Peptides against a protein of PDB entry 2AKA. Designs and how they scored, part 77

Target 1, 299 residues: chain A of PDB entry 2AKA
Amino acid sequence: MEDLIPLVNRLQDAFSAIGQNADLDLPQIAVVGGQSAGKSSVLENFVGRDFLPRGSGIVTRRPLVLQLVNSTTEYAEFLHCKGKKFTDFEEVRLEIEAETDRVTGTNKGISPVPINLRVYSPHVLNLTLVDLPGMTKVPVGDQPPDIEFQIRDMLMQFVTKENCLILAVSPANSDLANSDALKIAKEVDPQGQRTIGVITKLDLMDEGTDARDVLENKLLPLRRGYIGVVNRSQKDIDGKKDITAALAAERKFFLSHPSYRHLADRMGTPYLQKVLNQQLTNHIRDTLPGLRNKLQSQL

## One batch from the design tools (peptide; made by RFdiffusion4, then SolubleMPNN)

Design b2_p16_1_s2 (from b2_p16_1, 5 letters changed)
Fold by OpenDDE base, seed 4:
Structure b2_p16_1_s2 (fold): chain B 299 residues (1-299), chain A 16 residues (1-16)
Amino acid sequence: as target 1 above (299 residues)
Amino acid sequence: SQAELEAILQEIDELV
């Protein structure tokens, strides 16, 4: 079972190399959420490094196929520059920005052409995620006025696929009924079979409020449930607070909070990573016979 | 390449 995710990674790389990205319903997890929902922070917390572009407005402008591989060594590799090993994760961030700008230009436009990034680390479980542009209603820079619809159309290319799981990232300090992530997930997965809920910013909720009913799967039931996480604050990110220290603070948050203490063993970034690894592995196993038949028919 | 795809298919057949 440990080899199923690496096998699908090889398929993803092979199809990316031939430009046939659109026609294969590969078992994958698409990450969706509004701007500033905390998607990039969740992904960086899995790696334990700062390596994703940051800023105001639309930060992710191309799909990022993030392939996490458990290894004794720590380094990153891009599919577009094979053989170059990145050990400085700031250089990884700069390469994502440069490769994005190479295709989209400087106008903050979007492109459906993925960037494929593999990260080897002793701190990760095998896990592949597709980070997608954050949903927005406000054009920035030289973006066209219809940028909201362009982003939605891009997301729909991934999340409408039957073999796509949806990691719906929603902030707790905003009205969950208005969550962009949960709205798009419900549109394409009305029975909640393919959606995993992530609730961020639990530490930023107003005093006397909590997301207990959401996390207990009582408000908007998902078959795969909800997992709460606590990301670093913007001040912590700017101050280069260590992610390991942030994960310890997250654990302390859940254990000490009266509304979440009973859920603490089923919350936090390490638990989320484990659940995603298990769910992706099982999903690949279940879809593999159908995938084999489809691949054979294309030969 | 077609050869890479065939190799992957063979690996799938070994796992299933």
Scores: peptide ipSAE 0.276, ipTM 0.849, DockQ to the pose 0.687
Fold by OpenDDE base, seed 3:
Structure b2_p16_1_s2 (fold): chain B 299 residues (1-299), chain A 16 residues (1-16)
Amino acid sequence: as target 1 above (299 residues)
Amino acid sequence: SQAELEAILQEIDELV
């Protein structure tokens, strides 16, 4: 079963290379959430490196197919730049920015054309995620006035697919009932069968408030439940605070918090990574017979 | 390619 994710990665690469992403409902996890919900920080915490574009407003402007592969070596490869191994993750960030700008131009527009990035690391589990642009209502800079709808339409291309799991990222320091991630997930998955909730910014909640009822799956029940995480602060990111130290602080947060101590073994980034690996593997196994039949019909 | 698709189908049959 450990080879199922790499197999689907080969399919993703093959379909991306021919531009026919639309016809095959590949088993995948789409990451959705509002701007500044903490999506990029969650992905970087899995890798243990800073490698995603940063900034104000819309940071992710193309879908990023992030393929994590457990390996003895640490490097990254892009599908659009075959044969080039990146060992400096700053260069990975710069390549994402450059490849984004090549297609979208300098107007901070969006494109539905994916970037395929594979990261080999001894510190990751096999896991593939599709990072999607953050939902926004306010155009910034030279963005078109309808950018909100363009982002929504792009997200819908992924999350409407039956074999797409949805990683809905919501900040705890905002009204969860108004979460853009949970709203879009409920629209396309009304029975909560495909949605995994991630609650970020638990450390930024007001004193005397907690997200216990959410994390216990009592407020807005999802079949796949919720996992809380604590990301680095923007100050910690700007200061290049070590992700390993941040993961230790996250563990300490859950263990020391009166409302979360009893959940601590089912919270945090390492647990999230494990759950996503397992759920994706199982999901691939369940969908692969149907996918095989579709592929065979294309011969 | 057709050959790549056949190879992938074979791998699927081996893993499932």
Scores: peptide ipSAE 0.270, ipTM 0.847, DockQ to the pose 0.550
Fold by OpenDDE base, seed 2:
Structure b2_p16_1_s2 (fold): chain B 299 residues (1-299), chain A 16 residues (1-16)
Amino acid sequence: as target 1 above (299 residues)
Amino acid sequence: SQAELEAILQEIDELV
């Protein structure tokens, strides 16, 4: 069953090459959250590299189909530049920025056209995620005044599909009841069947407050539950703090925190990666019979 | 391509 994710990756690549005209509801995980919720940091923590665009406002402006593949070697490949192997992840970041700008222009607009990025690494589990633009209410710079609705429409194209799982990323240092990620998830998945909650910034909560009730799935229950993570601070990123060291600090955080110690084995980025791999694999297995019939009808 | 789709279908049938 370890080959199910790579099989769907081949389908994703094939359909991306034909363009979005293939209305195939592929089993996938869409990553949703407000701007600065920590989505990109979670993805970078899986890879153990800095490779995603950084900045203020809307950083992700196109869907990024991130295909993680366990391998003995470490390199990245883009579908739009086949045959080029990237070993410098700074060049990966620059290519994402350049490819985004080629399609969206310089106005910081968005495009629904995906970027397909495959990362081979010995440090990853097989996992495919679709990183989506961060939800925002305030246009910045040359962004169109309706950018909020454009982002929402783009997200809806993914999250409304029945075979789409939703990774809802919410910061703990903000009111969870106001989480853009959980709001959109609740709109399209009112029973919480397709949604996995990720709670970031647990280390940035006010003293004497915690997200225990959320992480225990007691406040806003999701069938697939919640996983807490601790990302690098902006200071840590600017200081070039190693992601491996940050993951060790995350583990220490959960183990040492009175409110989270009992949950520590079901928290953190490595556990999240494992859970997502398992859930995606199982989800693919469950959806494959229906997908097969759809594919056969296209022959 | 149709050939690629057929190959993928065959792989699905082997895995399910």
Scores: peptide ipSAE 0.279, ipTM 0.854, DockQ to the pose 0.687
Fold by OpenDDE base, seed 5:
Structure b2_p16_1_s2 (fold): chain B 299 residues (1-299), chain A 16 residues (1-16)
Amino acid sequence: as target 1 above (299 residues)
Amino acid sequence: SQAELEAILQEIDELV
């Protein structure tokens, strides 16, 4: 079972190379959420490196197929520049920015063409995620006035697929009933069968408030439940606070918080990685027979 | 490539 995610990664790469990404319902996890919901921070916390573009507004402007592979070595590879191994994750960030700008231009527009990034690391579990542009209502820079709808249309290309799991990232310091992530998830997964909730910014909630009912799956039940995480603050990111130290602080947060202490072993980034690895592996196993038949029919 | 797809299918058959 440990090789199922790498096997699907090979399929993803093969289909990306032939431009058929849109037509194949591959088992995958799409990451959805509003701008500044904390999606990029969650992904960077998985890798333990700063490697995603940063800035105001829409940071992710192309789908990023992030393939995490457990390995004895640490390096990254892009499908668009095969044979180049990146060991400096700042160079990975720069390559994402350059490759994004190459396709979208300087107008901060979006493109549905994925970037495929594989990260080998001893610090990751096998996990593939598709990071999608953050939902927004406000165009920035030279973005078209309909950018909100362009993003939604792009997201719908992924999240409407039956074999797509949805990682819905919502900030706790905002009204969960108004979560863009949970709204889109409910639209395409009304029974909550494909959606995993991630609640960020638990450390930024007003004193005397908590997200306990959400995390206990009582407010908006999802079959796959909710996992709370604590990301680095923007100040911590700008100050280059070590991700390992941030993960330790996250653990301390859950253990010390009166409302979350009883959930602490089922919270935090390391637990989220384990759950996503298991969920994806099981999902691949369940979908493989159908996928095999579909692939065979294309030969 | 078709050969790569065939190889992947064989691997699927071994894992299922």
Scores: peptide ipSAE 0.269, ipTM 0.848, DockQ to the pose 0.662

Design b2_p16_1_s3 (from b2_p16_1, 5 letters changed)
Fold by OpenDDE base, seed 3:
Structure b2_p16_1_s3 (fold): chain B 299 residues (1-299), chain A 16 residues (1-16)
Amino acid sequence: as target 1 above (299 residues)
Amino acid sequence: SQAELDAILAEIDALV
């Protein structure tokens, strides 16, 4: 079972190399959420490194196929730069930015052409995620006035696929009924069969409020449920707070919070990573016979 | 390539 995710990674690489991203419904997890919902922080917390572009506005401007592979060594590789091993994750960030700008230009435009990044680490479980541009309503800088719709159309190319699982990232300090992530997930998955809810910013909720009903799957039920996480604050990121220390603080948050203590063993980034690994593995196993038949019919 | 696709199919067949 441990080899199922690496197998799909090879399929993703092969299809990315031929530009046929649209023709196969590969079992994958698409990450969706509003701008500043905490998507990039969740992914960086899985790796334990700062490696994703940061800034104001739309930061992710191309789909990022992030392939996490458990390994004895720590390094990254890009599909577009075969044979180059990155051991400095700051160079990984710079390469994402450079490769994004190469295709989109300097105008902060978007492109549906994925970047494929593989990260080998002893600290990760095998997991593949597709990080998608953050949903936004307001164009920034030289962005086209229809950027909201361009992003939506790009997201729809992934999340409408039957074999696509949806990691819907929503901040707890915003009205969940207005969550862009849950809204798009409900549009394409009305029965909540493919959607996993992630609730970020639980530490930023107003005093006397909590997301207990959401996390208990009572407010907006998803078959796959919700997992709460606590990401580093912007101050912690700017201060270069260690991700390991942040994960310890997250655990402490859930254990000490009166509304979440009873859920603490089913919350936090390490639990999320484990659940995603298991769900992706099971999903690949369930979809693999159908995928095989489709592949054989194209030969 | 066709050869790469055949290799992937063979691996799928070994895992199923």
Scores: peptide ipSAE 0.154, ipTM 0.811, DockQ to the pose 0.672
Fold by OpenDDE base, seed 1:
Structure b2_p16_1_s3 (fold): chain B 299 residues (1-299), chain A 16 residues (1-16)
Amino acid sequence: as target 1 above (299 residues)
Amino acid sequence: SQAELDAILAEIDALV
């Protein structure tokens, strides 16, 4: 069972190398959410490193196939530059930015061509995620006026696939009924079978409000439920607060919050990692026989 | 490559 995710990673790499990534319904998790929903922060919290592009507006402009691999060593490698090991995660960020700009040009446009990044770490569970551009309504810089639709169309290429699980990232400090992530998930998964809800910014909710009903799966039921997380604040990021310290603060938040204390063992980034690892592993197990047969029929 | 795909398929067959 532990080797199923690495096996699919090899499939992803093989298909990426031949340019056929879009045509295969590989068992995967696509990460969707509005701009500033906290997607990148969730992914960085898994690794325990700052390695994703940051900024105002659209940050992720290409799909990022993030392959987390539990290992005794800590390093990253890109499929587009095999043999180069990155041990400085700032260099990983810079490579993502450079490789994004190489394909998209200077206009901050988007491209559907994935970046494949593998991170080996003793601090991760085996997990593969496809980070997708944040949904936006407002073009920035030289972006085309239809950028919202371009992003949407790109997301739809992933989330419409039957073997794609959807990690829908929604901020708690915004109306959940207006969540771009849950809206797109509901469009392609109306029964909530493939969607995992992540609720961020629980620490930024107005005093006297909580997301208890959401986290208890009572408001907008998903078969796979919701997991609340607390990311570093922008102040914490600017202050270079350590991710490990932030994870401890997250645990404390859930344990100390009257509305969430009873859920605390089923909340937070470490629990999210475990759930995603398990769900992806099980999903691969269920889908792999069918995928194998399809692949063999194409040979 | 086709060889890589064949190797992956063989591994799938070993796990299924």
Scores: peptide ipSAE 0.174, ipTM 0.818, DockQ to the pose 0.691
Fold by OpenDDE base, seed 4:
Structure b2_p16_1_s3 (fold): chain B 299 residues (1-299), chain A 16 residues (1-16)
Amino acid sequence: as target 1 above (299 residues)
Amino acid sequence: SQAELDAILAEIDALV
């Protein structure tokens, strides 16, 4: 069973190499969320490194196929530059930015052509995620006025596929009923069968408020439930607070919080990573017979 | 490559 995620990774790489990314319903997890929902911070917390582009507006402008592979060594590799091992994760960030700009130009446009990034680390479980552009309503720079719809159309190419699981990232310090992530998930998964809820910014909620009802799956029920996380603040990021220290602070947050202490063992980034690994593995196993038949029919 | 895809298919067949 441990080899199912690596097997699908090889399929993803093979299809990316031949330009057939759009035609195959591979078992995958698409990450969706509004701008500043905390998506990039969740992904970086899995790796334990800062490596994703940051900034104002639309940061992710191409799909990022992030393949996490448990390994004794720590390095990254891109499919577009095979054989180059990146050990500096700032160079990984710069390569994502450069490769994005190479295809989209400097106008902050978007492209549906994925970037394939594999990260080997002793600190990760085997996990593949497709990070998608953040939903936005406001064009920035030279973006076309319809950029909101272009992003939505791109997201729909992934999340409408039956074998796509949806990691819906929503900030707790905003009205969760109005979450862009939960809205798009509800549109394509009305029964909540394919959606996993992630609630970020639990530490930034107004005093006397909590997301307990959401985290207990009582407000907007998802079959796969919700997991709360606490990411580094922008101040912590700017102050170069270590992700390992942030994960310890996250654990302390859940254990000490009156509304969340009873959920603490089913919350936080390490638990999220474990759940995603297990759910993806099981999902691959369940979809593999159908995938085999489809692959055989296309050859 | 087609050869790589065939190898992956063979591995799938071994797991199914």
Scores: peptide ipSAE 0.156, ipTM 0.813, DockQ to the pose 0.625
Fold by OpenDDE base, seed 5:
Structure b2_p16_1_s3 (fold): chain B 299 residues (1-299), chain A 16 residues (1-16)
Amino acid sequence: as target 1 above (299 residues)
Amino acid sequence: SQAELDAILAEIDALV
């Protein structure tokens, strides 16, 4: 069972190398959400490192296939620079930025061509996620005026696939009924079979308000439910607050909050990572017979 | 490569 995610990672790498990424319905988790919804922060919290591009507007401009692999060692590898091991995660960030700019230019445009990043760490569970550009309505810089639609079209290439699970990331400090992530998920998964809800920014909700009904799966029910997380603030990120300390603060938040205390063992980044590992593993197992048949037909 | 795909298929067959 532990080998299913690495097996699919090898398939992903093989298909990426031949340019067939778009045509294969591989079991995967696509991460969707509005800009500043906290997607990148969730991914960094899994690794325990700052390694994703930072900034205002569209930060992720290419799909990032993030392959987390539990290992005794900590390092990263890119598919586009095989054999180079990155142990400095700032260099990982710089490589993502450089490789993004190489394809998109300096205009902050987007490209559907994935970056494949594998992170080996003792602090991760085996997990593969596809980080997708954040949904936006407002072009920034030299972005094309139709950037919203370009992003949407890119997301649709992933989330319309039957074997794609959807990690829908929504901030709690905004109207969840109007969540871009939940809207796109509902469009392609109307029965909520493939969608896992992540609720960020629970610590930024107005006093006297809470997301309890959402987290209890009562407001906008998803078959796979919702998991609340607390990410580092932008101030904490800029101040280079340690992710381990942030995860401890997240745990404390849920345990101390009157609306969330009873859910605390089913909330937070570590629980989310565990759930995603289990969900992906099970999903791979369920889809593997069909994948085998498809692969055999292409041979 | 074809050989890599064959190896992956063999592993799938062992897991299914």
Scores: peptide ipSAE 0.157, ipTM 0.814, DockQ to the pose 0.678

Design b2_p16_1_s4 (from b2_p16_1 with A2E D10E E13D S14E)
Fold by OpenDDE base, seed 3:
Structure b2_p16_1_s4 (fold): chain B 299 residues (1-299), chain A 16 residues (1-16)
Amino acid sequence: as target 1 above (299 residues)
Amino acid sequence: SEAELQAILEEIDELV
């Protein structure tokens, strides 16, 4: 079963190379959330490196197919730049920015054309995620006035697919009932069968408030439940605080918090990574017979 | 290519 994710990665690469991403409902996890919900930080915490574009407003402007592969070595490869191994993750960030700008131009527009990035690391589990642009209502800079709808339409291309799991990222320090991630997930998955909730910014909640009811799956029940995480602060990111130290602080947060201590073993980035690996593997196994039949019909 | 697709199908059959 450990080879199922790499198999789907090969399929993703093959379909991306021919531009026919729309015809095959590949088993995948789409990451959705509002701007500044903490999506990029969650992905970087899995890798243990800073490698995603940062900034104000819309940071992710193309879908990023992030393929994590457990390996003895640490390096990254892009599908659009075959044969080049990146060992400096700053160069990975720069390549994402450059490749984004090549297609979208300098107007901070969006494109539905994915970037395929594979990261080999001894510190990751096999896991593939599709990072999607953050939902926004306010155009910034030279963005078109309808950018909100363009982003929504792009997200819908992924999340409407039956074999797409949805990683809905919501900040705890905002009204969860108004979560853009959970709203879009409920629209396309009304029975909550495909949605995994991630609650970020638990450390930024007001004193005397907690997200216990959410994390216990009592407020807005999802079949796949919720996992809380604590990301680095923007100050910590700017200061290049070590992700390993941040993960230790996250563990300490859950263990020491009166409202979360009893959930601590089912919270945090390492647990999230494990759950996503398992759920994706199982999901691939369940969908692969149907996918096989579809592929065979194309011969 | 059809050959690549066939190879993928064979690999699927080995894993499932």
Scores: peptide ipSAE 0.266, ipTM 0.850, DockQ to the pose 0.544
Fold by OpenDDE base, seed 5:
Structure b2_p16_1_s4 (fold): chain B 299 residues (1-299), chain A 16 residues (1-16)
Amino acid sequence: as target 1 above (299 residues)
Amino acid sequence: SEAELQAILEEIDELV
């Protein structure tokens, strides 16, 4: 079972190379959420490196197929520049920015063409995620006035697929009933069968409030439940606070918080990684027979 | 390529 995710990664790469990504319902996890919901921070916390573009507004402007592979070595590879091993994750960030700008231009527009990034690391579990542009209502820079709908249309290309799991990222310091992530998830997964909820910014909630009911799956039940995480603050990111230290602080947060202490072993980034690895592996196993038949019909 | 796809199919058959 340990090789199922790498096997699907090979399929993803093969289909990306032939431009058929949109037509194949590969087992995958799409990451959805509003702008500034904390999606990029969650992904960086998985890798333990700062490697995603930063800025205001829409940071992710192309789908990023992030393939995490457990390895004895640490390096990254892009499908668009095969054979180049990146050991400096700042160079990975720069390559994502450059490759994004190459396709979208300087107008901060979006493109549905994925970037495929594989990260080998001893600090990751095998996990593939598709990071999608953050949902927004406000165009920035030279973005077209309909950018909101362009983003939605792009997201729908992924999340409508039956074999797509949805990682819905919502900030706790905002009204969950108004979560863009949970709204889109409910639209395409009304029974909550494919959606995993991630609640960020638990440390930024008003004093005397908590997200306990959400995290206990009582407010908006999902079959796959909710996992709370605490990301680095923007100040911590700008100050280059170490991700390892942030993960320790996250653990301390859950253990020390009266409302979350009893959930602490089922919260935090390391637990989220384990759950996603298991969920994806099981999902691949369940979908492989159908996928095999579909692939055979393409030969 | 078809060869790569065939190899993947064979691996699927081994894992399933």
Scores: peptide ipSAE 0.262, ipTM 0.847, DockQ to the pose 0.659
Fold by OpenDDE base, seed 4:
Structure b2_p16_1_s4 (fold): chain B 299 residues (1-299), chain A 16 residues (1-16)
Amino acid sequence: as target 1 above (299 residues)
Amino acid sequence: SEAELQAILEEIDELV
């Protein structure tokens, strides 16, 4: 079972190399959420490094196929520059920005062409995620006025696929009934079979309020449930607070909070990573016979 | 390549 995710990674790389990205329903997890929902922070917390572009407005402008591979060594590799090992994760961030700008230009436009990034680390479980542009209603820079619809159309190319799981990232300090992530997930997965809910910013909720009913799967039931996480604050990110220290603070948050203490063992970034690894592995196993038949028919 | 795809198919057949 440990080799199923690496096998699908090889398929992803092979299809990316031939430009046939659109036609294969590969078992994958697409990450969706509004701008500033905390998607990038969740992904960086898995790696334990700052390596994703940051800023105001639309930060992710191309799909990022993030392949996490458990290894004794720590380094990153891009499919577009094979053989170059990145050990400085700031250089990884700069390469993502440069490769994005190479295709989209400087106008903050979007492109459906993925960036494929593999990260080897002793701190990760095998896990592949597709980070997608954040949903927005406000054009920035030289973006066209219909940028909201362009982003939605891009997301729909991934999340409508039957073998695509959806990691729906929603902030707790906003009305969850208005969550962009949960809305798009409900549109394409009305029975909640393919959606995993992530609730961020639990530490930023107003005093006397909590997301207990959501986390207990009582408000908007998902078959795969909800997992709460606590990301670093913007001040912590700017101050270069260590992610390991942030994960310890997250654990302390859940254990000490009266509304979440009973859920603490099923919350937090490490638990989320474990659940995603298990769910992706099982999903690959279930889809593999159908995938084999489809691949054979294309030969 | 077709050869790479064939190799992956063979690996799938070993796992299933």
Scores: peptide ipSAE 0.272, ipTM 0.853, DockQ to the pose 0.641
Fold by OpenDDE base, seed 2:
Structure b2_p16_1_s4 (fold): chain B 299 residues (1-299), chain A 16 residues (1-16)
Amino acid sequence: as target 1 above (299 residues)
Amino acid sequence: SEAELQAILEEIDELV
C-alpha cells in the first residue's frame, strides 16, 4: 500500500501535462487557511528546508502541488522543467517565484494553473499536498479589488470535489470561530467528514489561554480531528533557526505545557506528517475503484 | 497517452 501515493502522483503529473481539462476528481489534500496562518511553514517543516516564497500578503499565488517522496537522496524537481534536479532549496524558492511571475505577471495576481513540485528526501514520508493561496480580505499593491473572491473561487475548485480532503490551517492566537479555513471547510464539508484541522501558533497564545478544547475535538468537532503544531517565529526564520531544532522545540513545548502534555503524542509536525500520509493512503485506496472506472471510460 | 493510462490502470488493478 506504500505505492498508492506515488501512483496518484503519476496521475497528477499526467493530467497536469494535458492541462486542467481533465475534470478528474483525484484523491488529494488541499491546504487552506488565511494569510499568515502558517500553511507554508507547515510544508517547509515536513521537508526540513526553507523553499517556499516568503513575504507580506498573498505569497502563494498559484496552487502548489507538493509531492513528497521518501528517498535516499535529497533533491527537488519541477514538472515544468523536467530533468533539472535542484539540490539547493533556495533555487527551488526562486523557481517557484519565477514560475509564478511568468504566469501571473508583476501585479501579484493569482492563477489557477498549478505548479508541480516533487521533493525527494530521506526525511519525509510519501505525501502529496496542494498548497492554495491564503484567503485575504484586503488587496495589497496592484492586486485586483476582487482578489478575495478570486482566491475563494480558486479554493472552491479544489475543496468542492468529493475526493478532496481539506487541511484547514488556523492560528491559535486568533478567534477560531472566525477562522477562514474552518469557514470554507464548513461550507463545503458541513458534517466535517473531509476536513483535518491544523492549529498553528499555539506558542503565541496569551498567558492563561489554551486551545485544549479545540485540540480535544470538543469545540468544533471534525471527524478527522485536530493536530496542533508550533512553527518557527518570523524572528527564528530571520535568524536562520534550523528546522530540526525547531521540531525539537515543538516537542518540548507540547510535553512541558500543562494543557497539552496529555496530547503530546498526538501533536506536532512529525505526527501531522504521519497522520496525513496514513489518511491520504487510505483515502486513495477507498477512491481508486471509482477512479479506475472513470479512467477506463477515457480509453 | 492512452498507453500510459492503460499502464496506470493495470497498476491500479494490481494494487486493489
Scores: peptide ipSAE 0.274, ipTM 0.852, DockQ to the pose 0.597

